# Peptides against a protein of PDB entry 6FRK, part 115

Target 1, 411 residues: chain A of PDB entry 6FRK
Amino acid sequence: NEEVLNAMLKEVCTALLEADVNIKLVKQLRENVKSAIDLEEMASGLNKRKMIQHAVFKELVKLVDPGVKAWTPTKGKQNVIMFVGLQGSGKTTTCSKLAYYYQRKGWKTCLICADTFRAGAFDQLKQNATKARIPFYGSYTEMDPVIIASEGVEKFKNENFEIIIVDTSGRHKQEDSLFEEMLQVANAIQPDNIVYVMDASIGQACEAQAKAFKDKVDVASVIVTKLDGHAKGGGALSAVAATKSPIIFIGTGEHIDDFEPFKTQPFISKLLGMGDIEGLIDKVNELKLDDNEALIEKLKHGQFTLRDMYEQFQNIMKMGPFSQILGMIPGFGTDFMSKGNEQESMARLKKLMTIMDSMNDQELDSTDGAKVFSKQPGRIQRVARGSGVSTRDVQELLTQYTKFAQMVKKM

## One batch from the design tools (peptide; made by RFdiffusion4, then SolubleMPNN)

Design b2_p16_2_s3 (from b2_p16_2, 11 letters changed)
Fold by OpenDDE base, seed 4:
Structure b2_p16_2_s3 (fold): chain B 411 residues (1-411), chain A 16 residues (1-16)
Amino acid sequence: as target 1 above (411 residues)
Amino acid sequence: DGLLDLFKKVLEALKA
């Protein structure tokens, strides 16, 4: 039994190392899992594999919990959020993503570019901010980041902004000059939160990098970027361990909406290849699908209409890029949707919805929509003409609906 | 087929 446990733990440890989890954390996890598993309970015929997986999951959850409550902005106050991190970490993009996230939630949000070191930093921020309709501040002529940050913060405080995000200079190396600049900026603007942005793709370097920042600046929050496929996210554990600070958000792609609040359980489930079922549930719940309970109740009774399918397609479209949704589903590798397949899939969903927009309430609300169309083929022609599609496209939709309805009846 | 599999998994997640 102990040999089997040790063999399974070795496989888990190997997988965690391949997921960029720091070797020290993997060793500690192995010891903690061994101490948490009562070998006597393993004798009682419980699925040893499930017990080990549960113990591993529980200990990974503890590794992403710094034991410190995440800072949250206060509504109606001026919240200054300073971003720190290396160049190429996605820091500047993440500033825009965070600003957009709060703006969409009805916060008066702005961006300040205090990166004077990188040529075109302000242009990049301005482009991103303008595209998202986020107010921004910066200079093409001022070279002191302290002056830019101070003036920008003062300006936006006077204009009663609630979320004031300050992007700082990133260096390619951990240079003392960078840390001094960050300290000077932090001292001048007195941020309510300092966010360290980490690239998950740097693998085993995450711990050393995160520690170097925490040792120099009072990092209170972490954002992990580039969790869009190749980065297995193990570096996030290293970031929390080193900074003693919670992960507050993750970046999941290149788009401004490829950004989500960090959730521990979904993240660990994804890290273990279990899929992000909870994150899917939460994204579905965040859609304020007031009708989710009604839908679940209909689904329990094996009822599924074309309207129910339409609503689900609306939900899928609101969840963001189809690649993210697929990446949340257990057993779909993140690679399943190449960038080309996503646009095609979204276009296909929109086409299906456009077909359904040409259906009447009797067709949409029928518990057997396919039978309504089969009994009166003239309905297919009407819908095809109304939506500007072929009769074949309508038949394909009805075929898909029938497959869905059959699945619901089997559930 | 991909949409059906997606929807199945969404439904499975909502029932969990």
Scores: peptide ipSAE 0.017, ipTM 0.441, DockQ to the pose 0.129
Fold by OpenDDE base, seed 2:
Structure b2_p16_2_s3 (fold): chain B 411 residues (1-411), chain A 16 residues (1-16)
Amino acid sequence: as target 1 above (411 residues)
Amino acid sequence: DGLLDLFKKVLEALKA
């Protein structure tokens, strides 16, 4: 029994190392899992694999919980949020994503560019802020980040902004000059929260980087970026362990909407390859599908039309990158998350929608759309001509619709 | 098959 446990733990440890979990954390987890597994309970014929997976899951959840409550902004107050992190961590993009998140939640949000080191930093922030309609501050002439940050914070405090986000300079390496600059900015603006932004794709370097920032600056929150890549997010565990600070958000892509509140259970499930069903549910619920009640009601009655399928394709397209949705689905391998497969999947959905745009209301609203087309084959030819596709493409759409409608009837 | 499985999971998530 101990040999079987050790073999299974070796496989789990290998998988965690391949997921960029720090080797020290993997060793500690292995010891904690061994101490948590009663070998006598494993003798009782319970699925040893499930027990080990559950013990691993439980210990990973503990590693993501720093035991400290995440800072949250206070409504009607001025909340200053300072961002820190290395250059290329996605810090500037994450500032815009967080600002946009709070703006969409009805907070009076603004952005300050205190990055004087990188040429075009202010232009990049201004471009992102303008696209998102977020007020911004910065300078083309002032080179002192302390002056820019102080003036920007004062300005937006006087204008009664609730969320004041300050983007600071990054460096390519951990340099003492960067930490001194960050401390000077932090002392001048007295932020309510300091957010460390970490790139998940740096793998085993996550611990050392996160520790170096925490040892110099009072990091209170972590945001992990680039979780859409090959990085399985194991670096996030290293960041929490090193900073003793909660992960508050994750960046899941390059778009401003590729940003979500951190959830422990979904994240660990995804890290273990169990998928993120809860995150899929949340994304589906964040789609203000005011029409979800009407759809749920139709689904309860086993009714599914071509229009209902069209609306679902619109919803899937609104959920963002198809690769992210697929990556939330258990059993879809990382190969489905390639940028090529996403564009192809979105192009396929758009093609199907274009075919449906050439259908009439009788065809779209029929509870047996396939039968309407089978009774009058001239409809297939009309739709094919109207959408610029082959009659075969329309027949393939109707075949997919029939499969979906049969699934809905079984639900 | 991938679109069908996705759609099934979206439908399951919409019912939840």
Scores: peptide ipSAE 0.016, ipTM 0.425, DockQ to the pose 0.121
Fold by OpenDDE base, seed 3:
Structure b2_p16_2_s3 (fold): chain B 411 residues (1-411), chain A 16 residues (1-16)
Amino acid sequence: as target 1 above (411 residues)
Amino acid sequence: DGLLDLFKKVLEALKA
């Protein structure tokens, strides 16, 4: 039993390291998981793999919680939010995404470009801000980021803006000159929140980078970018550990709306390849699909019909870009998130729905739909002809349904 | 297999 536990923990530790989780955190997690697992409870015939996964999940949730409440803006006040991070972290894009997020929530939001180092930084910010109808400030002539930030903050405070976002210069490396500039800007504008923007794709370098920023400026929040890429985001755990600051948002793509509030459980589920089931549930709940409670209730009772499966496929199709949905659903790997595989997956779901559109209410509402078809093979031929598919395609659908219904009955 | 593993994982999390 201990050998099996150690073998499974070795696989989990390998998978976490491959997900860019810091080696120190993985070691600590392994010790905490070993201490939390009662070997006597594992003898009781419980699925040892599920117990280990649950223990790992619980310890990862603790690693994402810094024990510090996230800063939130105060309505009717002037909230100054300063952004810090390396060049290429997605900092400037993230400033625009956050501004757009608050603007859509009915906050009077503005952007300040204090990046004097990067040629065209102000033009890029101006272009993004203008497209989103966000007020902006910057200079083509002033080279001191402290002056630009101070003037911009004063201007927008006087105009009673509620959310004042300051984008700063980045560098390609951790340079003392960058940190000094950031400290001077922070001292001048006295931000209510300092946001560190981190690229998830930098992997094991996340700890050292996050620590270097926290040691120089009072980072109070983290935003993780490029979580739509190949990176599993394990470096985010290192950023939380190093900064002792919560992740407040994540960037999930290139568009201005590819930005969402951070949720702990979904993120850890995705990191483990367990999928973002909570994010799926939350996104399903955000769609105000009143039928979700009714479905959950049916599932709890071990009832699952072909109609229930059809409604689930409709819900999946309503959730928007199938790549985001598939990325939230466990076991559709990163390769399924490619735009090409999204269209193929949508075409496959549409094909399955078209087969079910040729079924009658007796077939759709049967608690054992596969048995209805097995008792009367002529139904398979009718549905195949009605949907323009082979009898094999209908049998494959029924085989999938049967496996789902068997899982629901075991719940 | 992929859709089944998907739904199994969704169901397992709806139960958690």
Scores: peptide ipSAE 0.017, ipTM 0.433, DockQ to the pose 0.145; fails the geometry check
Fold by OpenDDE base, seed 5:
Structure b2_p16_2_s3 (fold): chain B 411 residues (1-411), chain A 16 residues (1-16)
Amino acid sequence: as target 1 above (411 residues)
Amino acid sequence: DGLLDLFKKVLEALKA
């Protein structure tokens, strides 16, 4: 029994090391799992594999939980959020993602560029902010980040902004000058939250980098970026351990919507390659599918219309980027959706929805929509003309619908 | 096929 346990723990430890989990954390986890498993209970015929998996999962959840409640902005107050992190961590992009996240939730959000070191930092922030319709502040002439940050924070406070995000200079090297600049900015603006942005792809360097920031400034939150890549997120565990600060968000791509609140259990499930079934369920439940009960009832009766398919496509589009959704699906690794395939998949859904927008209620609400079109081929031509597509594109949609409707009838 | 599989999993998640 102990040999089997040790073999399984060795496989788990190897997988965690291959996921860029810090060697010290992997060792600690192995010891904690061994202490949590009663060998006598394993002798009683319980599924040893499930027991070990559950123990590993539970200990990983503890490693991601710093035991500190995440800071949350207060509605109707001015919340100053300072971003810190190395250059190339995705800090500037993450500022825009966070600003957009809060803006979509109805917060009055703005961005300040206090990066005076990087040429074109302000232009990049301005470009991102303008695309997202987020108010921004910065200077082309002021070289002191303290002045820019202070003026920008004051301006947006006076304009009653609720979320004021300050982007700072990022350098590739840990230079004392960078850390001093960050401290001066922090002292001047007195942020309500300091967010450390970490690139998940730096692997074993995550601990040392995160600690260096925490030792100089009061990091209270972590955002992990580049979780769309080959990085299995093991660096996130190192960041939590080093900063003793919760991960609040993760960046899962290059799009402004490739940003989600961090959830511990889904993340650990994904790290273990179990997939994020719970996070998929939660995302599906967070979609106010006002008609979810009505849909479930229809699905129980094996009824599925073109309208029901349209509503499901709307729901999928509301869940955000397909890469995030697929990345929650067990066995769909990050490799299945190359960055190019996501925009193509969303464009394909939008095209299908545009075809359905040219259908009438009789076509959309028919329990046998494909048969309605097969009986009257003139409907296909009408829909094709209305949506600006070929009759073949409409026929392909109807073929897909028929496959879905058959699947629903078998469910 | 990927869209069908995604849709199936969304439907399965909605039924659970």
Scores: peptide ipSAE 0.017, ipTM 0.446, DockQ to the pose 0.160

Design b2_p16_2_s4 (from b2_p16_2, 12 letters changed)
Fold by OpenDDE base, seed 3:
Structure b2_p16_2_s4 (fold): chain B 411 residues (1-411), chain A 16 residues (1-16)
Amino acid sequence: as target 1 above (411 residues)
Amino acid sequence: DGLLDLFKKLEEAKKL
């Protein structure tokens, strides 16, 4: 029984190392799991695999919980949030995502560019902020990040902003000059929260990087980026362990909406390949897809229209990249759609929606839309001309719809 | 079909 336990723990340890979990944390987890499993209960014929999986899940949840309550902004107050992290970590993009997240929640939010090191940093921030309609501050002439940060914070405090986000300079490596600059900025603006932004794709380097930031500045929160890629997210455990700070958000893609509040249990379930059904439910609920109940009822009755398909494509597009949705479903691996296939799949969905935008209500609301078009082929030519596509593209859409409607009728 | 299985799983998950 102990040999079987040790063999199964070896497989779990290998899988966690392949998920970018730090080797020290994997060793500690192995010891904690081994101590938490009663070998006598395992001898009684209980499902040894389920017991080990449950023990592993509990220990991973503890590794993601630093035992410290996450900082949250206070409504009606001025909250200064300073961002720190390496260049290429997604820091600047994450500042814009966080600003947009709070703006959508009805917070008076602004952005400050205190990155004087990177040429075009202010232009990039300005472009992102302008697209999101977020007020911004920065300078083309001031080279001291302390001056820019201080002036920007003072300006937005005087204008009664509630969320004031300060983006700082990044470097390609851990450099003493970067840490001194970050400390000077932090001392000048006195942030209510310091957010460390970490790239999940750096694998085993996550611990050393996160520790280097925490040893120099008072990191109180972590944001993990690039969880849409091949990064299985095990580096997030290393960041929490090193910073002793909670993960507050995750970046799940390149879009401004590819940003979610961190949830411990869904994240660990995804890391273990159990799927994220809870995060999928939360994402569906956040989208106010109240219209999905009416659709689910229609699907149960075997009714499916071109309008119902259009609404589904809108819902999929609102939920974000299809690979993320599929990667949240148990048994669909994260590798089922490469990033290249996502953009192509989203472009394909947009093309199909543009074809449906040229359809009339009789065509869209028919429970047999393909038969409406087959009875009157002139409709295909009208829709093709209206959407700027070939008659073949309209026929391909109708073929896809017919396959889907036939599946719905078999449910 | 991955979408139908998604909707079935979402429906089952809403009932839990």
Scores: peptide ipSAE 0.005, ipTM 0.318, DockQ to the pose 0.052
Fold by OpenDDE base, seed 4:
Structure b2_p16_2_s4 (fold): chain B 411 residues (1-411), chain A 16 residues (1-16)
Amino acid sequence: as target 1 above (411 residues)
Amino acid sequence: DGLLDLFKKLEEAKKL
């Protein structure tokens, strides 16, 4: 039993190392898992694999929990959020994503570009901010980031902004001058939160980088970027361990909407290849909390309408790129949708919705929508004409609905 | 087929 445990733990440790989990954390996890597994309970015929997986999952959850509550902005106050991180970490993009996230939640948000080192930093921020309709501040002539940050923060405080995001200079390397500049900016603006932005794709370097920032500035939050790429996200554990700060958000792509609140359970599930089902459920819930509870209740009663399917398609379309949604589901690899297939998949969903837009309320709200159409085939022809599609396309939609409704009835 | 497989996997995943 101990040999089998050691073999399975070796495979898990290898997989975690291949997921960019720091070697020290993997060693610690191995010891903690060994200590948490009662070898006597493993003798009782329980699925040893499930028990080890559960123990590994539980210890990974603990590694992502710094034991400190994440900072949250206070409504009706001026919350200053300073971003720190290396150039190429996605810091500037993440500032825009966070601003957009809060703006969509009805916060008065703004962006300050205090990156004087990178030529075109302000133009890049301005471009992103303008596209998102986010107010911004910066200078083309001022070279002192402390002045820009101070003036921008003062301006936006006076204008009663609730979320004031300050993007700082990134360097290609950890330079003392960068850390001094960050400290001077932090002292001048007195941020309510300092966010370290880390690229997940840097692998085993995550610990050393996160530590270097934490040793110089009071990092209170972490954002991990590029979790849509080849990075399995194990570097996030290293960032939490080094900074002792919670991950608050993750970046999941290049689009401004490719940004989500960090959730421990879904993230660990994804890291283990179990899929991000809870994150999918939570994204669905964030889009329409009230409508989704009613849907879950209907699903529990084996009820599923064409309207319920339409609402699910709307939710899927709002969740962002279909590739990300599929990548959240176990056994859909990140590569399952090339960029070409994503646009085609969204076009297919939009086509299905356009077909349903030509349905009447009796057809949409029927608990047996397929039977409504089968009893009166003239409805298929009406819907096909109304939506500009073939009768075959409507029949294919009804076939998909029927398969789904049958699945729901078996739940 | 892809959406049904998606929901089926979501269901299988809720049972795990």
Scores: peptide ipSAE 0.008, ipTM 0.355, DockQ to the pose 0.156
Fold by OpenDDE base, seed 5:
Structure b2_p16_2_s4 (fold): chain B 411 residues (1-411), chain A 16 residues (1-16)
Amino acid sequence: as target 1 above (411 residues)
Amino acid sequence: DGLLDLFKKLEEAKKL
């Protein structure tokens, strides 16, 4: 039993290290999990693997919880949110994502570019803000970020903005001059929240970077970016440990909508490769399920039509960015989350739907749709012509449908 | 295969 436990814990520790979890945290977790399992009377009949997984899950949840309540903006007040982070962390993009998130929630939101160091920082922020219809402030002539931040905050306070986001200069290296500038900006604008933006892809460097920011400025919140890439998010645990600050949001792609409130349970599930089952359930439940009950009942009876597949594609398209949906699914490799794959996957879904839009009700509602097309090959040619695609594209759709229908018959 | 895994996981999530 102890050898099996030690082997499983070694596999878990290896997987956590490969997920960029800090080696100190992995060691501590291993000790805590051992102590928890050694204290649990192994009730005869519990699946030891499930117990270990549950113990590991509980300890990871504790590592993500800083024991500090996340700051939340107050409605009808002026809330100043200062962003801090390294250059390339996704800070500027994250400012726009957060502004857009609050704007969509009915907050009067604005953006201030106090990045005077990076050429084109203001143009980039202006471009992002304009696309999202978010009011913005910045200067092409003022070089002091304190002046820009102060003027911008004053302007938007006077205009009764509720969410005032200040983007600061990021540097490639930790320079004392950067931290001094950040402190001067923070002292001038007196932010209600300081958000540290961290790139999850920096791996084992997350702890040292997060600590260096926390030691210089009163970081109260963390946002983790690039969780759509190869970054398994283990660096986020290091950021929480170092900053003692909650993760409030995660960036899950490059689109302005590739931004979600941080949920502990889903994040840990994803980190363990268990997938975001809870967030998938939540997101499925946010989809008006009334049409889904009829589908569930058909699926229980092993029935699946081309129409049922079409409706599922519509549901997927309603769930928002396909990258977010895929990122919630356990064992979707990081390669599926790459930039090219979302637009390509959505374009593929749209193409499949366009092919199905050229099908008739007899074809769509047949419990043996593939056989309907196989018996009358002229149907494939009709659908191909109607949808402007090749007969091969229609055959590929029917092959995919057949795989689905066979899966449903086995459920 | 990815879409099949998506639907399977969506269905598993609905059964939870």
Scores: peptide ipSAE 0.010, ipTM 0.334, DockQ to the pose 0.156; fails the geometry check
Fold by OpenDDE base, seed 2:
Structure b2_p16_2_s4 (fold): chain B 411 residues (1-411), chain A 16 residues (1-16)
Amino acid sequence: as target 1 above (411 residues)
Amino acid sequence: DGLLDLFKKLEEAKKL
């Protein structure tokens, strides 16, 4: 039993290392999981694989929780949020995403560009802010980031802004001059929160990078970027361990909407290849699809119609990049995330919807739609002709619907 | 397969 446990733990450790989890954390996790598994309970015929997976999941959840409550802005106050991180971490883009997030939540939000080191930093911020209709401050002539940050914060405090986001300079590597500049800016503006932005794609370098920032600047929050790429996000565990600070948001793409509040359970589920199902449910619910409660209730009652499937396809099409939705579904590999496959997947959904647009209300609203078509095969030929598809395409749709409806009836 | 896998995974997650 111990040999079987050690073999399975070796596979889990390999998968976590391939997910960019730091080798020290993987070793610690292995020992914690090994100590948490009662070998006597494993003898009782319990599914050893499920038990190990649950123990691994539980220990990963603990690694993402620093035991510190995340800072949250106070409504009606001037909340100054300073961003820090390396160049190419997605820091500047993340400032705009966070500003847009709070603006959409009805906060009076603004952006300050205190990046004087990077040529075109202010133009980039101005472009992003203007597209999002976010007020911004910066200079083309002032080279001291402390002056720009101080003037911008004072200006927006006087204008009663509630969320004041300060973007700072990045560097290509950890440099003492960068940390000194960050400390000078932080001392001048007295931020309510310092957000460290980390690129998930840097793999095993996440620990050393996050530690270097925490040792020099009072990082209180972490944002992890580029979780849409090949990075499985294991570097986020290293960031939490090094900074002792919670992850507050994640960046899931290049668009301003590719930004979400961090949720522990979905993130760990995705890291383990179990998928981000809660994040999918939440993203579906955030779309103000009032019809989703009605669908969830129908699903709870084992009712599922072709119309309910059509509405789900509409919802999926409204959720934005289909690649992100697929990437939230466990076992849709990164190959489905390619731009070519997204357009093809959306075209496939649109084709299925066009087939359903040629169905009548009796066919769409039947709790056994496949049986309606099986009893009267002439309906398949009508729908096929109406939608410009083969009878085979309609039969494939009905087969997918039937498999789905059978699954819903077993829920 | 994708939507069926989605809901199968939704079902598996509701059981977690």
Scores: peptide ipSAE 0.008, ipTM 0.352, DockQ to the pose 0.145; fails the geometry check

